Peptides against a protein of PDB entry 4DOW. Designs and how they scored, part 3

Target 1, 157 residues: chain A of PDB entry 4DOW
Amino acid sequence: TFSWVGRPLPNRKQFQQMYREICMKINDGSEIHIKVGQFVLIQGEDNKKPYVAKLIELFQNGAEVPPKKCARVQWFVRFLEIPVSKRHLLGRSPPAQEIFWYDCSDWDNKINVETIIGPVQVVALAPEEVIPVDQKSEETLFVKLSWNKKDFAPLPP

## One batch from the design tools (peptide; aimed at target 1 E45 W107 T115)

Design b1_p8_8_s4 (made by RFdiffusion4, then SolubleMPNN; from b1_p8_8, 3 letters changed)
Fold by OpenDDE base, seed 2:
Structure b1_p8_8_s4 (fold): chain B 157 residues (1-157), chain A 8 residues (1-8)
Amino acid sequence: as target 1 above (157 residues)
Amino acid sequence: MPRSEAFK
């Protein structure tokens, strides 16, 4: 169950109410609050790992019937989501915890919040920084580079 | 599913 936290933010978008925070209520009664700017895991395909995304906007889409709780996201990709023929462009075997900023606009960046599994920690690193790998945990994901379907590139400062 | 292609 998802519910908005707080009042709608001022905005000029017709048919939309924007929010800064949403609450996920879990079966055991506990609640998880997720805010704009945080990173989330999103339900993937059946046998695929969850997608990773950064929440850019949280909004209720009043143009839909019934209104839908939505989010606009910045997508990340896991290494194994990159086409096999292009993985060599990285020039290294990344740790399982590494993800990449998806730097293309060909994907729909609007999601239904119902697809959100939960929050995840994503840490940005400089290219020269070593990714701390904990073989016992993949709780934290790390991003050094962007992927634009053609090549990898350093993240902007 | 999320991340459906908006552009070819």
Scores: peptide ipSAE 0.055, ipTM 0.740, DockQ to the pose 0.142
OpenDDE base, seeds 1, 3, 4, 5: peptide ipSAE 0.052, 0.050, 0.046, 0.041; ipTM 0.748, 0.740, 0.721, 0.711; seed 1 fails the geometry check

## One batch from the design tools (peptide; aimed at target 1 I117)

Design b1_p9_1 (made by RFdiffusion4)
Pose (drawn by RFdiffusion4):
Structure b1_p9_1 (pose): chain A 157 residues (1-157), chain P 9 residues (1-9)
Amino acid sequence: as target 1 above (157 residues)
Amino acid sequence: SPKQFHRED
């Protein structure tokens, strides 16, 4: 379950209250803070890996009744979310830990916070950097490129 | 458990 942490940010949108941070309680019993700018795994279909998204806004949406806790995200896509016909354009076989900045506005970016599984570490690498492949049997995801429905391209600013 | 989410256009 989720709760807001502290006061809302200075008001921007009507009927919404924005927060920098959200508190998530687990059945391990502990509390974890998830902040705007951090990344989350978002529950998709049961037979697939979670979506990955960067939290760009956290908000209480008064336009829904009853009101809900929501997030706007910047999507990332997994390699399997890229059309099979387009995968060769990468020119290599990406590891499972690599993901792609999704640079397109066609998919809506609002989610209910209850779809959040939890935080995930996502790291930007230069194109020439190699993914570890280190130890921790890492839970970290790495991003080198964006995908725009047409081609792989550099990470935006 | 977390709720499912589906991307929409």

Design b1_p9_1_s1 (made by RFdiffusion4, then SolubleMPNN; from b1_p9_1, 6 letters changed)
Fold by OpenDDE base, seed 4:
Structure b1_p9_1_s1 (fold): chain B 157 residues (1-157), chain A 9 residues (1-9)
Amino acid sequence: as target 1 above (157 residues)
Amino acid sequence: KPKKYVRKK
């Protein structure tokens, strides 16, 4: 289950209450707090790796009936999400921990928070920095480049 | 429009 933490943030949008933080209660009764600006794993398709996204906004959408707890996200893509015919454009075989900033506006970036699996660590690196892949940090993801459906590019500022 | 498929938990 998901519940808001703290008071709504001031905003001008009718029927939308903005929040800074949400609480995710797990089966064992423990709680995980997730904040705007953090990265999360989102449930994907069957037999596929979870999606990766950065939380941009957390809000309750009162325009829906019943009201929904939602998030606005910045999408990332895994290498295997990129079409086979385009993968060669990277010019290298990326490690499994590398993801790419999705630099297109064609995807809907509103999600229901109930699709969130949990938090994940994402670290931005310079191109010359080596991705540290070890068992202790295997769950950490790294981003160096963006993908705009046409080519790879340096990360936006 | 295209959108990333997201399933409910």
Scores: peptide ipSAE 0.070, ipTM 0.792, DockQ to the pose 0.155
OpenDDE base, seeds 1, 2, 3, 5: peptide ipSAE 0.061, 0.061, 0.068, 0.061; ipTM 0.765, 0.765, 0.789, 0.762

Design b1_p9_1_s2 (made by RFdiffusion4, then SolubleMPNN; from b1_p9_1, 6 letters changed)
Fold by OpenDDE base, seed 1:
Structure b1_p9_1_s2 (fold): chain B 157 residues (1-157), chain A 9 residues (1-9)
Amino acid sequence: as target 1 above (157 residues)
Amino acid sequence: SPEKYVRKK
């Protein structure tokens, strides 16, 4: 169950009410609050790892009947989401925890919040920084580079 | 359980 937290933010978009925070009530009754700017895991296909995205907007879409709780996201991609023919462009075998900033606008970046599994920690690193792989950080994802469907590039500021 | 998202272009 998802519910808005706080008042709608001022905006001039017709049929949209924007919010800064949403509350996700999980099965045990506890609540997780997710804010714009945080990273989330999004449920995909059954045998695939969840998608990773950064929340850039939270909004209720009043153009739909009934209104839908939605989010606008910045996509990340896992290495295995990169086409096989392009993976060699990375020049290395990345650890499982590495993801890449998707630097294209061809993908729809609106999601229903009901697709959100939960928050995830994403840490930006410089190219020379080592990705730590230990028990304490096994759930943390790391990003060094962007992917624009042509090649890998330094992470945008 | 969460709904499945299908990435669209």
Scores: peptide ipSAE 0.405, ipTM 0.915, DockQ to the pose 0.924
OpenDDE base, seeds 2, 3, 4, 5: peptide ipSAE 0.403, 0.403, 0.401, 0.405; ipTM 0.913, 0.913, 0.914, 0.914

Design b1_p9_1_s3 (made by RFdiffusion4, then SolubleMPNN; from b1_p9_1, 6 letters changed)
Fold by OpenDDE base, seed 1:
Structure b1_p9_1_s3 (fold): chain B 157 residues (1-157), chain A 9 residues (1-9)
Amino acid sequence: as target 1 above (157 residues)
Amino acid sequence: APKKYVRKK
């Protein structure tokens, strides 16, 4: 169950009510609050790992009947989402915890919040920094580079 | 699951 936290943020978009925070109630009755700017895991396709995204906007889409709780996201991609023919461009075999900032705007970046599995920690690293793969960081994802469908590049600021 | 690979309109 998802519910808005706080009052709608002022905006001029017709048919949209924007929010800063959403509450995710899980089975044991506990609550997880997720805010704009945080990273989340999103339900992936069958037999695929969850998608990774950064929340950019939280909004109720009043253009739909009934209104839907939605989010605008910045997508990340896992290495295995990169086309096989282009993976060599990375020049290395990345650890499983590495993800890449998707540096294109051609993908649909609107999701239903019901597809959010939960929060995840994403840490930005410089290229020379080592990705720690220890027990304490096994749930943390790391990003060093962006992917723009043709090449890997340094992270955008 | 969202279809993130679909080109946005």
Scores: peptide ipSAE 0.086, ipTM 0.793, DockQ to the pose 0.282
OpenDDE base, seeds 2, 3, 4, 5: peptide ipSAE 0.085, 0.085, 0.081, 0.085; ipTM 0.788, 0.793, 0.790, 0.786

Design b1_p9_1_s4 (made by RFdiffusion4, then SolubleMPNN; from b1_p9_1, 5 letters changed)
Fold by OpenDDE base, seed 1:
Structure b1_p9_1_s4 (fold): chain B 157 residues (1-157), chain A 9 residues (1-9)
Amino acid sequence: as target 1 above (157 residues)
Amino acid sequence: KPKKFVRKK
């Protein structure tokens, strides 16, 4: 169950009410609050790992009937989401915790909030920094580079 | 489930 937290943010978009935060109620009765700017895991396709994204907008889409709780996201990609023919461009075998900033706008970046599995920690690193792989950080994902369907590049500033 | 690889309209 998802519910809005706080007042709608001022905006000029017709049929949209924007919010800063949502509350995700989970089965044990506890709740997780997720804010714009945080990173989330999103339900993936069958037999695929969850997608990773940064929340950039939270909004109720009043143009839909019934209104839908939605999010606009900045996508990341896992290495295995990159086409096989392009993976060699990285020049290394990345650890499982590495993800890449998707530097294209050709993907639909609107999601239903109900597809959000939960928050996840994403840490930006310099290219030369080592990705730690231990139990204390095993749930943390790391990003060093962007992917624009043509090549890998340094992270956007 | 979101279809991440569907091109934006």
Scores: peptide ipSAE 0.070, ipTM 0.790, DockQ to the pose 0.294
OpenDDE base, seeds 2, 3, 4, 5: peptide ipSAE 0.070, 0.068, 0.068, 0.069; ipTM 0.789, 0.783, 0.788, 0.789; seeds 2, 5 fail the geometry check

Design b1_p9_2 (made by RFdiffusion4)
Pose (drawn by RFdiffusion4):
Structure b1_p9_2 (pose): chain A 157 residues (1-157), chain P 9 residues (1-9)
Amino acid sequence: as target 1 above (157 residues)
Amino acid sequence: PLQFIRPPL
């Protein structure tokens, strides 16, 4: 379950209250703070890996009744979310830990916070950097490129 | 957690 932490940010959008942070309680019993700018795993279909997204906004949406806690995200896509016909354009076999900045506006970016599984560490690497492959049997995901429905390209500014 | 589904491309 989720609760807001502290006061809302200075108001921007009508009928919405924005927050820098959201508190998530687990059945391990503890509390975890998830902030705007951090990444989350978002529950998709039961037979697939979670979506990955960067939190760009956290908000209480008064336009829904009853009101809901929501997030706007920047999507990432997994390699399997890229059309099979386009995968060769990468020119290599990406590891499972590598993901792609999704640079397209076609998919909506608003989610209910109840779809959040939890935070995930996502790291930007230069194209020539290798993915560890180090230990921690890492839960970290790495991003080198964006995908724009057409081609792989550099990470945007 | 609730499921969130994006449409296919």

Design b1_p9_2_s1 (made by RFdiffusion4, then SolubleMPNN; from b1_p9_2, 8 letters changed)
Fold by OpenDDE base, seed 2:
Structure b1_p9_2_s1 (fold): chain B 157 residues (1-157), chain A 9 residues (1-9)
Amino acid sequence: as target 1 above (157 residues)
Amino acid sequence: AEKYLLPEE
């Protein structure tokens, strides 16, 4: 169950109410609050790892019937989401915890919040920084580069 | 959400 936290933010979009925070209530009754700017895992396809995204906007879409709780996101990609023929462009075998900023506009960046599995920690690193691979850091994902469907590049500003 | 994914290996 998802519910808005706080009052709608001021905005001029006719059919949208924007929010800063949403509450996710899970089966055991506990609640997790997720805010704009945080990172989330989103339900993937069957037998696929969850997608990773940064929340850019949280809004109720009044143009839908019934209104839907939605988010706009910045997508990340896992290494195995990159075409096989282009993976060599990275020049290294990344650890499982590495993800890449998706620097393209061809993907729909609107999601239903009900597809959110939960929050995840994403840490941006400089190229020279080492990605830790240990049990204590297994829950954290790391990003050093962007992927624009053609090549890898330094992270966007 | 629509992503253009390849199968994971």
Scores: peptide ipSAE 0.043, ipTM 0.719, DockQ to the pose 0.134
OpenDDE base, seeds 1, 3, 4, 5: peptide ipSAE 0.042, 0.041, 0.043, 0.041; ipTM 0.713, 0.706, 0.715, 0.705

Design b1_p9_2_s2 (made by RFdiffusion4, then SolubleMPNN; from b1_p9_2, 7 letters changed)
Fold by OpenDDE base, seed 4:
Structure b1_p9_2_s2 (fold): chain B 157 residues (1-157), chain A 9 residues (1-9)
Amino acid sequence: as target 1 above (157 residues)
Amino acid sequence: AEKYLLPPD
């Protein structure tokens, strides 16, 4: 169950209310608050790892019937989402915790908040920094590079 | 979420 936290932010969109924070109630009754700017895991395909995204906007879309709680996101890409024929361009075998900033606009970046599994920590690293080995690939993820369907590139400072 | 991923090789 998802519910808005706080008052809607001022905006001029006729059918939308924007929010800073949303509350996610999980099955044990506890609550997790997620804010704009945080990173989340999003439900993927069966037998596949969840998608990773950064929350850019939280909004209720009143233009839909019924109104939907939505988010606009910046997508990340896991290495296994990259086509096999392109993976060699990285020049190394990345650890499972590495993700890549998706630097294209061809993907829909609007999601329903009900697809959010939960928050996740994403840490940006410089190219020379070593990715710490973690027993859980979903505990902390690391990003060094972007992927634009053609090549990998360093993230701007 | 729909990402329109390229097909795997």
Scores: peptide ipSAE 0.041, ipTM 0.729, DockQ to the pose 0.200
OpenDDE base, seeds 1, 2, 3, 5: peptide ipSAE 0.037, 0.037, 0.036, 0.041; ipTM 0.683, 0.688, 0.687, 0.728

Design b1_p9_2_s3 (made by RFdiffusion4, then SolubleMPNN; from b1_p9_2, 7 letters changed)
Fold by OpenDDE base, seed 1:
Structure b1_p9_2_s3 (fold): chain B 157 residues (1-157), chain A 9 residues (1-9)
Amino acid sequence: as target 1 above (157 residues)
Amino acid sequence: AEKYILPED
């Protein structure tokens, strides 16, 4: 269960109410608050690891019937989401905890908040920094590079 | 969300 936290933010979009924070109710009754700017895991396809994204906007889409709680995200990609023929461009075998900033606009970046599994920690590193291998593969993810479907590049500012 | 993903194995 997801519910908005706080009052809607000012915006000029006719059919959208924007928010800074959303509350995720967990089965045990506890609550997790997720804010714009945080990173989340999003439900993937069957037998696939969850997607990783940064929350850019939280909004209720009043143009839909019924209104939907949505988010606009900046996508990340896991290495295994990179085409096999292009993986060699990285020049190394990344650890499982490395993800890449998706630097393209061809993907739909609007999601339903109900697809959010939960928050995740994403840490940006310089290329020369070593990625610490955690006990859990999804405990902390690390990003050094972007992927634009053609090549890997330094992170955007 | 429409996202193009590849097989993981």
Scores: peptide ipSAE 0.038, ipTM 0.703, DockQ to the pose 0.134
OpenDDE base, seeds 2, 3, 4, 5: peptide ipSAE 0.038, 0.033, 0.034, 0.038; ipTM 0.698, 0.642, 0.641, 0.694

Design b1_p9_2_s4 (made by RFdiffusion4, then SolubleMPNN; from b1_p9_2, 6 letters changed)
Fold by OpenDDE base, seed 1:
Structure b1_p9_2_s4 (fold): chain B 157 residues (1-157), chain A 9 residues (1-9)
Amino acid sequence: as target 1 above (157 residues)
Amino acid sequence: PKKYLLPPE
């Protein structure tokens, strides 16, 4: 289950209350707090790996009946989400831990928070930096480049 | 097509 943490943030949107943090309570009774700016795994389609996203807004959508706990996200893409015909543009075979900043606005970036699986660590690297693949970084994802459906580019600042 | 599909519930 998900519940808001703290008071709503000031905003001018009539039908939504914005929050900084949400609490995710899992089956064993423990709680995970997730804040705006953190990275999360989002439930994917059947037989697909979870989506990766950065939380940019947390809000309750009062325009819906009943109100829904939502998030606005910045999408990342896994290499296998990139069309087969364009993967060669990377010029290398990326490790499984590499993801790419999705630099397009054609995807809906509003999600229901109940689709959040949990937090994940995402580390930005310069192109020349080596992606560490060891036991400690096994669950860490790395991003070096953006993808805009046409080509790969350096990460935005 | 949208990447993210909302669950039916």
Scores: peptide ipSAE 0.046, ipTM 0.709, DockQ to the pose 0.111
OpenDDE base, seeds 2, 3, 4, 5: peptide ipSAE 0.045, 0.043, 0.045, 0.040; ipTM 0.704, 0.696, 0.705, 0.714; seed 5 fails the geometry check

Design b1_p9_3 (made by RFdiffusion4)
Pose (drawn by RFdiffusion4):
Structure b1_p9_3 (pose): chain A 157 residues (1-157), chain P 9 residues (1-9)
Amino acid sequence: as target 1 above (157 residues)
Amino acid sequence: SPKQFHRTH
């Protein structure tokens, strides 16, 4: 379950209250803070890996009744979310830990916070950097490129 | 458990 942490940010959008942070309680019993700018795994279909997204806004949406806790995200896509016909354009076989900045506005970016599984560490690498492949049997995901429905391209500013 | 989410246009 989720709760807001502290006061809302200075108001921007009507009927919404924005927060820098959200508190998530687990059945391990502890509390975890997830902040705007951090990344989350978002529950998709049961037979697939979670979506990955960067939290760009956290908000209480008064336009829904009853009101809900929501997030706007920047999507990432997994390699399997890229059309099979387009995968060769990458020119290599990406590891499972590599994901792609999704640079397109066609998919809506609002989610209910209850779809959040939890935080995930996502790291930007230069194109020539190699993914560890280190130890920790890492839970970290790495991003080198964006995908725009057409081609792989550099990470945006 | 987390609720499922589906991307939409």

Design b1_p9_3_s1 (made by RFdiffusion4, then SolubleMPNN; from b1_p9_3, 5 letters changed)
Fold by OpenDDE base, seed 4:
Structure b1_p9_3_s1 (fold): chain B 157 residues (1-157), chain A 9 residues (1-9)
Amino acid sequence: as target 1 above (157 residues)
Amino acid sequence: MPKKFVRKK
């Protein structure tokens, strides 16, 4: 169950109410609060790892019937989401914790909040920094590069 | 299940 936290933020969109924070209530009754700017895991397809995204906007879309709780996201991509024929362009075998900033606009970046599994920690690193791989937990993800469907590049500013 | 839909190639 998802519910808005706080009052709507000022905006000029007729059928949209924007929020800073949403509350996710899980099975044991506990609550997790997720805010704009945080990173989340999103339900993927069967036999696939969850998607990773950064929350850019949280909004209720009153233009839909019934109204939907939505988010606008910046997508990341896991290495295994990249086509097999392009993976060699990285020039190395990445650790499982590495993800890539998706630098294209061809993907729909609007999601239903009901697809959010929970928060995740994402840390941006310089190219020379070593990704600390913890085989015991591995709950933190790391990003060094962007992917634009043609090549890898340094992270955007 | 949700899927990343491609709008433009």
Scores: peptide ipSAE 0.068, ipTM 0.788, DockQ to the pose 0.254
OpenDDE base, seeds 1, 2, 3, 5: peptide ipSAE 0.064, 0.068, 0.067, 0.064; ipTM 0.775, 0.786, 0.782, 0.770

Design b1_p9_3_s2 (made by RFdiffusion4, then SolubleMPNN; from b1_p9_3, 5 letters changed)
Fold by OpenDDE base, seed 1:
Structure b1_p9_3_s2 (fold): chain B 157 residues (1-157), chain A 9 residues (1-9)
Amino acid sequence: as target 1 above (157 residues)
Amino acid sequence: KPKKFVRKK
């Protein structure tokens, strides 16, 4: 169950009410609050790992009937989401915790909030920094580079 | 489930 937290943010978009935060109620009765700017895991396709994204907008889409709780996201990609023919461009075998900033706008970046599995920690690193792989950080994902369907590049500033 | 690889309209 998802519910809005706080007042709608001022905006000029017709049929949209924007919010800063949502509350995700989970089965044990506890709740997780997720804010714009945080990173989330999103339900993936069958037999695929969850997608990773940064929340950039939270909004109720009043143009839909019934209104839908939605999010606009900045996508990341896992290495295995990159086409096989392009993976060699990285020049290394990345650890499982590495993800890449998707530097294209050709993907639909609107999601239903109900597809959000939960928050996840994403840490930006310099290219030369080592990705730690231990139990204390095993749930943390790391990003060093962007992917624009043509090549890998340094992270956007 | 979101279809991440569907091109934006």
Scores: peptide ipSAE 0.070, ipTM 0.790, DockQ to the pose 0.293
OpenDDE base, seeds 2, 3, 4, 5: peptide ipSAE 0.070, 0.068, 0.068, 0.069; ipTM 0.789, 0.783, 0.788, 0.789; seeds 2, 5 fail the geometry check

Design b1_p9_3_s3 (made by RFdiffusion4, then SolubleMPNN; from b1_p9_3, 7 letters changed)
Fold by OpenDDE base, seed 2:
Structure b1_p9_3_s3 (fold): chain B 157 residues (1-157), chain A 9 residues (1-9)
Amino acid sequence: as target 1 above (157 residues)
Amino acid sequence: KPEKYVRKK
């Protein structure tokens, strides 16, 4: 269950009420608050690791009937989401905790918040920084590079 | 459980 936290932010977009924060209530009754700017895991297809995204906007889409709680996101990709034929371009075998900033506009960046599994920690690193891989957990993800469907590049500012 | 999402192009 998802519910808005706080009042709508000032907004000029018709049919879209903007919010800063949303509350996710879990089965055990606990609540998780997720804010714009945080990173989330998004449920994908069966037998696939969740998608990773940064929340850019939280909004209620009044253009839909009934209105939907939505988010605009910046996508990240896991290494295994990259086509097999292009993976060699990285020039190394990344640890499981590494993700890449998706630097393309071909993907729809609007999601329904119901697809959110929960928050995740994403840490940006310089190329020379070593990823502190936790052999017991993948709770923290790391990003060094972007992927634009053609090649890897330094992270966008 | 969360709804499944499929990326759309």
Scores: peptide ipSAE 0.394, ipTM 0.909, DockQ to the pose 0.932
OpenDDE base, seeds 1, 3, 4, 5: peptide ipSAE 0.393, 0.389, 0.388, 0.391; ipTM 0.909, 0.907, 0.907, 0.908

Design b1_p9_3_s4 (made by RFdiffusion4, then SolubleMPNN; from b1_p9_3, 6 letters changed)
Fold by OpenDDE base, seed 1:
Structure b1_p9_3_s4 (fold): chain B 157 residues (1-157), chain A 9 residues (1-9)
Amino acid sequence: as target 1 above (157 residues)
Amino acid sequence: KPKKYYRKK
């Protein structure tokens, strides 16, 4: 169950109520609060790992009937989401914990909040920094590069 | 289950 936290934020969009935070109530009764700017795991296709995204906006879409709780996201991609024919462009075999900033606008970046599995930690690193892969931080994801369907590029500072 | 959809341009 998802519910808005706090009052709607001022915005100029006619059919959207903007929010800063949403509450996710899980089956044991506990609550997880997720805010704009945090990273989340999103339900993916069968037999695939969850998608990774950064929350950019949280909004109720009043243009839909009934209104839907939605989010606008910045997508990341896992290495295995990149076409096999283009993976060689990375020039290395990345660790499983590495993800890439998706630098294209061809994907729909609106999601239903009900597809959010939960928060996840994403750490940005410089290309020369080592990705720390250990048992204690196995759930942390790391991003060094962007992917624009043509090539990999360093993240802007 | 959801998937990443291409935007209509």
Scores: peptide ipSAE 0.081, ipTM 0.793, DockQ to the pose 0.236
OpenDDE base, seeds 2, 3, 4, 5: peptide ipSAE 0.078, 0.076, 0.079, 0.079; ipTM 0.797, 0.789, 0.793, 0.790

Design b1_p9_4 (made by RFdiffusion4)
Pose (drawn by RFdiffusion4):
Structure b1_p9_4 (pose): chain A 157 residues (1-157), chain P 9 residues (1-9)
Amino acid sequence: as target 1 above (157 residues)
Amino acid sequence: SATEERYRS
């Protein structure tokens, strides 16, 4: 379950209250803070890996009744979310930890916070950097490129 | 992953 932390940010959008942070309680009993700018795993279909997204906004949406806690995200896509016909354009076999900045506006970016599984560490690497492959049996995901429905390209600014 | 399983719990 989720709760807001502290006061809302200075108002921007009508009928919405924005927050920098959201508190998530687990059945391990503890509390975890997830902030705008951090990344989350988002529950998708049961037979697939979670979606990965960067939190760009956290908000209480008064336009829904009853009101809900929501997030706007920048999507990332997994390699399997890229059309099979386009995968060769990468020119290599990406590891499972590599993901792609999704640079397209076609998919909506608003989610209910209840779809959040939890935070995930996502790291930007230069194209020539190698993914560890180090230990921790890492839960970290790495991003080198964006995908725009057409081609792989550099990470935006 | 282990942390994901922890969060799903």

Design b1_p9_4_s1 (made by RFdiffusion4, then SolubleMPNN; from b1_p9_4, 5 letters changed)
Fold by OpenDDE base, seed 2:
Structure b1_p9_4_s1 (fold): chain B 157 residues (1-157), chain A 9 residues (1-9)
Amino acid sequence: as target 1 above (157 residues)
Amino acid sequence: SELLEKYLS
């Protein structure tokens, strides 16, 4: 169950109510609050690992019937989501915790909040920084590079 | 870090 937290933000977008925060109610009764700017895991396909995204906007889409709770996101891509033929461009075998900033517009960046599994920690690292692989950081994802469907590139400073 | 501020904050 998802519910908006707080009052709608002022905006001029027709049929949209903007929000800063949403509440996820888990089966055990616990609640998780997620805000714009945080990172989340999005439901993947079948046996695929969840997608990773940064929340850019939270809004209710009143143009739909019934209205839908939605989010606009910045996608990240896992290494195994990159075409096999292009993975070699990375020049290394990334740790499982590494993700890449998806620098393309071909993916729909609008999602239903119902697809959100939960929050996840994402840390940006400089190229020279080492991705820690230990139990303490096991659930943390790290990003060093972007992927634009053609090549990997350092994140812009 | 600068990267953190730009992309994650």
Scores: peptide ipSAE 0.063, ipTM 0.753, DockQ to the pose 0.035
OpenDDE base, seeds 1, 3, 4, 5: peptide ipSAE 0.051, 0.048, 0.056, 0.062; ipTM 0.678, 0.665, 0.751, 0.693; seeds 1, 3, 5 fail the geometry check

